# Peptides against a protein of PDB entry 6B4J: the designs that were tried, part 214

Target 1, 315 residues: chain A of PDB entry 6B4J
Amino acid sequence: DITMQWYQQLQDASMQCVLTFEGLTNSKDSQAKKIKMDLQKAATIPVSQISTIAGSKLKEIFDKIHSLLSGKPVQSGGRSVSVTLNPQGLDFVQYKLAEKFVKQGEEEVASHHEAAFPIAVVASGIWELHPRVGDLILAHLHKKCPYSVPFYPTFKEGMALEDYQRMLGYQVKDSKVEQQDNFLKRMSGMIRLYAAIIQLRWPYGNRQEIHPHGLNHGWRWLAQILNMEPLSDVTATLLFDFLEVCGNALMKQYQVQFWKMLILIKEDYFPRIEAITSSGQMGSFIRLKQFLEKCLQHKDIPVPKGFLTSSFWRS

## One batch from the design tools (peptide; made by RFdiffusion4, then SolubleMPNN)

Design b1_p26_3_s2 (from b1_p26_3, 8 letters changed)
Fold by OpenDDE base, seed 2:
Structure b1_p26_3_s2 (fold): chain B 315 residues (1-315), chain A 26 residues (1-26)
Amino acid sequence: as target 1 above (315 residues)
Amino acid sequence: MEEEKKRELEEVEEELEKVEEALKKA
């Protein structure tokens, strides 16, 4: 399976990245520890500062991240920090930055769906300039949310239940599995972030270049989901999240083909979701149903709430 | 750009056809 090969390649690249900066992360030297912490803060704090407040602030954050990745010194915590402070500094920063973007999907976007757009546009712009960061974003995303690939991990003989739950994306702490609602909330946040990334371009970049991971990957994701048996509650939830965020963009890009796909979802795939939906899971099912029916009736997919407008970039 | 866009649309159509086939067989 080409999709699984791609998944594995990204995981291998991520693992190799971790190995490359192991010297920095495992160092007992006080100076190395200080450098590590400074680099970690420099990589992650700007991402945490991303907000829907002003386009000018978003540009400042982008420029800071790009400067750091370009080997330039940046101010962080009142100190000058550079990836050149350690030979593994760049690899470490790229990894931690990518991890932080995905974590913002998992946490911030999960709680505030509109936050997907400012985070995604920065991530997309950084990915365009630093492809390795993009690959690492995918690797982190795929590991935390296998449904973003998409694939459904299977239970293997001899596998511990907890390990299987972790593979499915559940958090397991002290032998306690995460509640289903919290799990779905985190998965939703990550899918929404992904759906935003694939459609957004940094407005101050070279717009003539092709998106490094554009809507064609979104189409492929959708196609792959529809080629899989639905998973109870998960498929209905994530399909809604995806279409709500990037459905308008897919509609504009693929037009007639998009509507054919949407009809297939409603007529052929939706009954399969219904067949596996219990009475206690009707919320996600009904939400998807209403969305699909409204979109098909109006022959339009609304622009998602929080989509960045020209007025945002002028602020 | 036009050739790349054309290729992308061809891929989109191929993927849609696969979905149609999969859903009709099921």
Scores: peptide ipSAE 0.470, ipTM 0.905, DockQ to the pose 0.813
Fold by OpenDDE base, seed 3:
Formats: sequence, C-alpha cells, structure tokens
Structure b1_p26_3_s2 (fold): chain B 315 residues (1-315), chain A 26 residues (1-26)
Amino acid sequence: as target 1 above (315 residues)
Amino acid sequence: MEEEKKRELEEVEEELEKVEEALKKA
C-alpha cells in the first residue's frame, strides 16, 4: 500500500533525525545541556506565542522561526541563540519545532478550534521554506493521530493492550487509559490543524510555488477514509472536523467532484457510520448529520470560523 | 503549472471513481 509506505518512510526519517541529534540530547556536558535547552526554547516558544490578535505579530513570529532555521541568531530567554552552536543543532530544532506545531494542534486547537488557522498558516509558510520541517510535522502528526494518515492500527499477537491503546493514539499513564472524550478532543485538534495547513499559504511568500502539501492530500485523505470501514465515534468526529475546516476550500477547488464526494458521504457512507453508532455516541453522529444535510440543502460549505481575513493581515 | 493542475484533477477523478466503486460494492 502506497499510503502505508509513505507513512513508514516519514516515521523512518523522524527516527533517523532523532538518532542524528542523540549526541546533543544525551550529552552530559554542561555547555551542551545549556545549548540544548536554549535551542529547545528558541524552537518552541515562538509557536506557543501564535495567536489571533494581529497579523503583524504573526509575521514577527514567522520571521523569528525562519531566522532560527536559516542559521541566524535569534533572541530567546534574553540570550542570543543559533543552530550553529552545535553541529546537531539544526536537526534538533527542526524536530522540536515540528513536534511543537503538532502539540499545538493536540492542545490549543483541541480547546480553541479557531486557533487552527494562525498556527497552520505559520506551519505552511515554514514548510515551504523548510521542507524537512514539513515532513517531521507529518511524522509527528501520524504518530499521535494515525487517523491523519489515515489508517486504523491493528492489534498484533503478543502486543500489550497498553501499547495497542498508544498506537490508537490514546495516552496511557500509570496503566490508566485516557478518557474517550479527551482522546477525541485531542484527535479533533490535530485533524483540524492538518485540514487548515493543507489549504493555507503564507501570504508573504512566493505564491507562484505549489503548496508543498496542498488540498490534493486532503482529497486523498477523504477518499481513503471513505474506502475504510468506519470506526465507532472516531470516524464521525474526525470527518466532521475535517469538513468543517477545509470543506469550503475543497468545494472551491474541486467543485462538481467535491459535491459528488459529499453525496457519497451522505448517501452511502453515513448509513455505515449509523450502523456502528451507539446511543452514547450520538453527539458526533448528529453533528455530522446536521452538517451534511445543511451543506447539501444550501449547496454551500460555510467558511470556517476563525478563517484569516485580509483585515487580520492589516492589523 | 497547467500540466500539474491537470494531473491533480485527474488524480482527484481517479480517487473519486475508486470511492464510488468501493461504496457500490459494499
């Protein structure tokens, strides 16, 4: 399967990246530890500062991240920090930056859906300039949310139940599995972030270049989901999240083909979701149903709440 | 760019056809 090969290639690249900077992360040297912490802060703090407040602030954050990745010194924690401080500094920063973007999907977007757009536009812009960061974003995303590939992990003979739960994307702490509502909330945040990334371009970049991971990947994701048996609660939740965030963009890009797909979802796939939906999972089912019915009735997908406007970029 | 867009649309159509076939057989 081409999709699974792609998944594995990204995971292998991510693993190789970790091995590459292992010398920095495992160093007992005081100076190396200091450099590691400074680089980690420089990579992650700007991402945590992303907000919907002003486009000018977002540009400053982008420029800081880009400068760091370009080998330029940046101010972090009152100190000048550069990836050139260690031979493994760039690999480490790229990995931690990508990890942080996905973490913002998992945490910030999960709690505030509108936060997907400012985070995604920065991630997309950085991906255009630094393709390796994009690959690492996908690797982190796929590891935390296999449904973003998409695939459903299978239980293998001899596997511990906790390991299987982790493969499914659940957090397991002290032999306690994460509650389903918290799990779905985190998965929703990551899918919403992904759906935003594939449609957004950094407005100050070279727009003549093709999006490094554009809407065609969103179309493929949707097609692959529909070619799989639905998973209880998960499929209804994530399909809604995806369509709410990027449905308008897919509609504009693929027009007639998009509506054909949406009809297939409503008429052929939705009954399969219904058949596996329990009474306790009706919330996600009903939301998806109402969304699909409204969109088909009005022949329109609304622009998602929090979508960045021209006014935002002038602020 | 036009050739790439054409290829993308062809891929979109192919994926849609696969979905249609899969859902009709199920």
Scores: peptide ipSAE 0.466, ipTM 0.905, DockQ to the pose 0.826
Fold by OpenDDE base, seed 1:
Structure b1_p26_3_s2 (fold): chain B 315 residues (1-315), chain A 26 residues (1-26)
Amino acid sequence: as target 1 above (315 residues)
Amino acid sequence: MEEEKKRELEEVEEELEKVEEALKKA
């Protein structure tokens, strides 16, 4: 399976990255520990500062992240920090930055859906200039949310139940599995972030270049989901999240083909979702139903709430 | 750019056809 090969290649690249900077992470030297912490803060704090408030602030954050990745010194925690402070500094920063973008999906976007857009446009712009960060974003995303690939992990003989639950994307702490509602919120946040990344371009970059991971990957994701058996509650939830965020962009890009796909979802795939939906899971099902019916009736998909406008970039 | 757009549309159509075939057989 080509999709599973791609998934495995990204996971292998991520694992190799971790091995490359293991010397920095496992060092007992006090100076190396200090450098590690300074680099980790320099990589992650700017991402946490991303907000919907002003385009000018977003540009400052972008420039700081780009400067750090370019080997330039940046100010972090009152100190000058550079990836050149350690031979493994760049690999470590790229990994931690990518991890932080995905974490903002599972935490910030999960709670505040509109936050997807400013985070995604920075991630997209950084990915354009630093492709390795993009690959690591995908690797982190796929590991935390296998449904973003998409695939459904299977229980293997001899596997611990907790390990299977983690493979499905659940958090397991102190032998307690995460509640289904919290799990779905985190998965939703990550899918919404992904759906925003594939449609957004950094406005101050070279717009003549191809998007590093554009809407064609969104179309492929949708096609692959529809070629799989639906999973109870998960498929209805994530399909809605994806279409709400990037459905308008897909409609504009693929026009007639998009509407054919939407009809197939409503007429052929939706009954399969219904067949596996219990009475306690009707919320996600009804939400998807209402969305599809409204879009088909009006022959339009609304621009998602929080979509960045020209006014945002002038602020 | 036009050739790339054409190729993308062809891929989109091929993927759509596979979905149509899979869902009609189900």
Scores: peptide ipSAE 0.463, ipTM 0.904, DockQ to the pose 0.783
Fold by OpenDDE base, seed 5:
Structure b1_p26_3_s2 (fold): chain B 315 residues (1-315), chain A 26 residues (1-26)
Amino acid sequence: as target 1 above (315 residues)
Amino acid sequence: MEEEKKRELEEVEEELEKVEEALKKA
C-alpha cells in the first residue's frame, strides 16, 4: 500500500531526526542543556503566540520562525538564540517546531476551531520555505492521528490493550485511557488543522510555486477514507471536520468532480456510516447528515468560520 | 503550471473513479 509506505517513510524520517539530535537532548553538559532549552523555547513560543487578532502580529511570528530556521539569531526569553549554537540545533528546532504545530491542532484548534486558519497559514508558509518541517509536521500528525493518513490501526495478537489504544491515538496515563469525547476532540482539531494547511498559502511568499502539500492531498485523503470501511463515530466526526474546513476550497478547485464525490458520500458511503452508528453516536452522524444535505441543497459549501480575510492581513 | 494542473486533475479523476468502483462493488 503506497499510503502505508508513505506513512512509514515519514515515521522513519522522524525517528532518524530524533536520533540525529540525541546528543543535544541527552547531554549532561550544562551549556548543552541551556542551549537545548533556549532552542526549544525559540521554536515553540512563537507558535503559541499565533492568534486571530492581527495579520501584522502573524507576520512577525512567521518572520521570527523563518529567521530561526534560516540560522539567524532571534530574541527569545531576553536572549539571542540561534540554531548555530549546536550542530544538532537545526534538526532539533525543526522537530520541535513541527511537533508544536501539531500540538496546537490537538489543543488549541480542538477547543477553538477558528484557530486552525492562522496556525495553518504560518505552517504552510514555513513548509514552503522549509520542506523538512512539513515532513515532520506530517510525521507528528500521522503518529498522533492515524486517521489523518488515513488508516485504522488494527489490534495484533499479543498486543497490550494500552499499546493498541495509543496506536489509535488515545492518550493513556497511569493505565487510564482518554475519554472518547476528548479523544475525538483532539482528533478533530488535528484534522481541521490539516484541512486548513492544505488550502492556505502564506500571502507574502512566492505564490507562483506549487503548494508543497496542497488540496490534491486533501482529495486523496477523502478518496482513501471512502475506500475504507467506516469506523464507528470516528469517520463521521472527521469527515465532517474535514469538509467543513476545506470543502469550500475543494469545491472551488475541483468543481464538478467535487460534487460527484459529495454525492457518492451522501448516497453510497453515508448508509455505511449509518449501519455502524449506535444510538449514542447519532450526534456526529446527524451533524454530517445535515451538513451534506445543506451543501447539496444549496449547491454550495460555506466558507469556514475563521477563514482569513483581506481585512485580517491589513490589521 | 498548466501541465501540473492537468496532472492534478487527472489524478483527481482517477481517484474519483476508484471510489466509484469501490462503492458500486460493495
Scores: peptide ipSAE 0.473, ipTM 0.906, DockQ to the pose 0.817

Design b1_p26_3_s3 (from b1_p26_3, 12 letters changed)
Fold by OpenDDE base, seed 1:
Structure b1_p26_3_s3 (fold): chain B 315 residues (1-315), chain A 26 residues (1-26)
Amino acid sequence: as target 1 above (315 residues)
Amino acid sequence: SEKRKEEELKEVEEELKKVEESLKKS
């Protein structure tokens, strides 16, 4: 399976990255520990500062992240920090930065859907300049949300139930599995972030270059989802999240083919979702239904709430 | 380029056909 080969390749690259900076992470030396903490903060704090408030602030954050990845010193926590402070510093920073972007999908976007767009445009712009960060974003995303690949992890003989639950993307703490609503909320945030990344370009970059992971991957994701059996509550939730965020962009890019796909979803795939939907899961189902019906009736997909406008970039 | 858009559209059309065939058989 080509999709599973791609998944495994990205996971292998991520694992290799971790092995590369293991010396930095496992060091008992006090100076190495200090450098590690300073680099981790320098990589992650700027991402946490991303907001919908002003385009100028977003540019400052982008420039800081790019400077750090370029080997330039940056100010973090009142100190000058550079990836050159340790031979494994760049690999560590790239990994932690990518991890933080996905974490913002899991936490911030999950709670505030509009936050997807400013986070995604920075992630896309950094990915364009630093392809390895993009690959690591995908690796982290795929590991936390296998539905972003998409694939459904299977239970294997001899596997612990908790390990299977973790493979499905559930958090398991103190032998307690995460509640379904919290699980779906986190998965939604990550899918929404992904759907935003594939359509956004950093406006201050070379716009003549090809998007490093563009809308063609959105089309692939939809095609793959439709070729899979639906999962109870999960498929209805994530399909809605994806279409709400990137449906307008897909409509503009693929036009007639997009509408054919949307009709196919409504007429052929939606009944399969209905057949596996219990009375307690009708919320996600009804939300998807209403969205599809509205879009088909109006022959339009609305621009998502929080989409970045020209006025945002002038602020 | 226009040629690249045409190639992307062909790929999309082929993927759509595969999905249509898969869903009709299910």
Scores: peptide ipSAE 0.124, ipTM 0.747, DockQ to the pose 0.809
Fold by OpenDDE base, seed 5:
Structure b1_p26_3_s3 (fold): chain B 315 residues (1-315), chain A 26 residues (1-26)
Amino acid sequence: as target 1 above (315 residues)
Amino acid sequence: SEKRKEEELKEVEEELKKVEESLKKS
């Protein structure tokens, strides 16, 4: 399976990245520890500062992240920080930055869906300039949300239940598995972030260049989901999240083909979702149903709430 | 480029066709 090969390649690259900076992460040297902490803060704090408030602030954050990745010194915590402070500094920063973007998906976007767009536009712009960060974003995303690949992890004989739960993307702490609602919120946040990334371009970049991971990957994701048997609650939830965020963009890009796909979802795939939906999961099912019906009736998918406007960039 | 757009559209059509075939066979 090409999709699973791609997944594995990204995971292998991510693991290899971790191995490359183990010297920095495992160092007992006081200076190395200080550098690690400074680099970690420099990589992650700007991402946490991303907001829907002002385009100018978003540009400042982008410029700071790009400067850091470019080997330039940046101010962080009142200190000058550079990836050149350690030979493994760049790999470490790229990894931690990518991890933080995905973490903003599972935390911030999960709680505030509109936050997907400012985070995604920065991530997209950074990915365009720093492809390795993009690959690491995918690796982190896929590991935390296998449904973003998409694939559904299977229970293997002899596997511990906790390990299977972790493979499914659940958080397991002290033998306690995450509640289903919290799990779905995190998965939703990550899918929404992904759906935003694939459609957004940094407005101050070279727009003549190809999107490094554009809407064609969104189409592929959708096609792959539809080629799989639905998973109870998960498929209905994430399909809605995906279409709500990037359905308008897919409609504009693929036009007639998009509507054919949407009809297939409604007529052929939706009954399969219904067949596996329990009474306690009807919320996600009904939400998807209403969304599809509305879109087909109006022959339009609305621009998602939180989509960045020209006025945002003038602020 | 127009060539790239055409290639992308071809991939989109092929993936859609696969979905159609998969859903109709089931």
Scores: peptide ipSAE 0.482, ipTM 0.917, DockQ to the pose 0.815; fails the geometry check
Fold by OpenDDE base, seed 4:
Structure b1_p26_3_s3 (fold): chain B 315 residues (1-315), chain A 26 residues (1-26)
Amino acid sequence: as target 1 above (315 residues)
Amino acid sequence: SEKRKEEELKEVEEELKKVEESLKKS
């Protein structure tokens, strides 16, 4: 289908990117290794510095990332670093930057849900100026969280169980599969980050331009999830995460259509989730149920905790 | 643009219709 074609195209583009900078990554030359490490740090450290502290600091981080991607020298680790130091430098930095954004989803956002918003607004703004970074963000996100596409990986004949588990997004180390709670936590973080990206625009950009991957993609994601059979625990968890983060934005954008969708979730989709929910998985189901019931009762979806306000940008 | 907004709303309605049809047929 068109969704799987899109998924595959993004994965292919990501793989081609890796092949393009393989010369830099596989170089045994001491200077090339140094450049690689400097570029990797320059790409990733600013992202790790993103916080909810001040809008001014967030702007500095954005400007630094944008400068790096624009071929300008930036200070990193006490050194002047530029993507022009190597012919594959730009491709490498774009890939590593995109990878780092997704990693912040699976780690930082997973542990601190409010962190989604400052990370997402920077990612969105960078995506607007550097579309290739956006495509690579999607590629990394889709690879780590197939549910963000969405699709459910299928077990193929002759496939090792561990490989199937990895395709589902589980970490497998030393033949030990990640615990379900940790898996869901990471998936939640990535979905929350995605839900934040699709609704946020960098406030210092050209706001008259179209969001490169806006709420229409969020609507499509939601529709596609609902057109699929639910997965045990996963669907209830990620649907809640998504709606908690971007439900307010979807409500404002699509109004009557959004409420129709929400009613369909409660009345028609919930019974399907319930039917596959075991007694040990009722927590995620109950959380989603309570959220939907509250939203429908109040005819409102709250602004998510951590949403960036005008006061944040004045700080 | 107004045209783009209209196109987006049309897509939203079409996707919603598919969801409705899918959920009601099952």
Scores: peptide ipSAE 0.514, ipTM 0.923, DockQ to the pose 0.824; fails the geometry check
Fold by OpenDDE base, seed 2:
Structure b1_p26_3_s3 (fold): chain B 315 residues (1-315), chain A 26 residues (1-26)
Amino acid sequence: as target 1 above (315 residues)
Amino acid sequence: SEKRKEEELKEVEEELKKVEESLKKS
């Protein structure tokens, strides 16, 4: 399977990255530890500062991240920090930055869906300039949310139940599995972030260049989901999240083909979701149903709430 | 640019066809 090969390649690249900066992360030297912490803060704090408040602030954050990745010194915590402070500094920063973007999907976007757009536009712009960060974003995303690939991990003989639950994306702490609602909330946040990334371009970049991971990957994701048997509650939830965030963009890009796909979802795939939906899971099912019916009736997909407008970039 | 767009649309159509075939066979 080409999709699984791609998944594995990204995981291998991520693992190799970790091995590359192991010297920095495992160092007992006080100076190396200080550098590690400074680099970690420099990589992650700007991402945490991303907000829907002002386009000018978002540009400042982007410029800071780009400067750091370009080997330039940046101010972090009142100190000058550079990836050149350690030979593994760049790899470490790229990894931690990518991890932080996905974590913002998992946490911030999960709680505030509109936060997907400012995070995604920065991530997309950084990915365009630093492809390795993009690959690492995918690797982190795929590991935390296999449904973003998409694939459904299978239970293997001899596997511990907890390990299987972790492979499915559940958090397991002290032998306690995460509640289904919290799990779905985190998965939703990550899918929404992904759906935003694939459609957004940094407005101050070279717009003539092709998106490094554009809507064609979104189309492929959708096609792959529809080629899989639905998973109870998960498929209805994530399909809604995806279409709510990027359905308008897919509609504009693929027009007739998009509507054919949406009809297939409603007529052929939706009954399969219904067949596996219990009475206790009707919330996600009904939400998807109403969304699909409204979109087909109006022959329009609304622009998602929180989509960045020209007025945002002028602020 | 136009050629790449045409190639992308062909891929989109091929993937859509696979979905149609998958959903109608089942």
Scores: peptide ipSAE 0.532, ipTM 0.926, DockQ to the pose 0.838; fails the geometry check

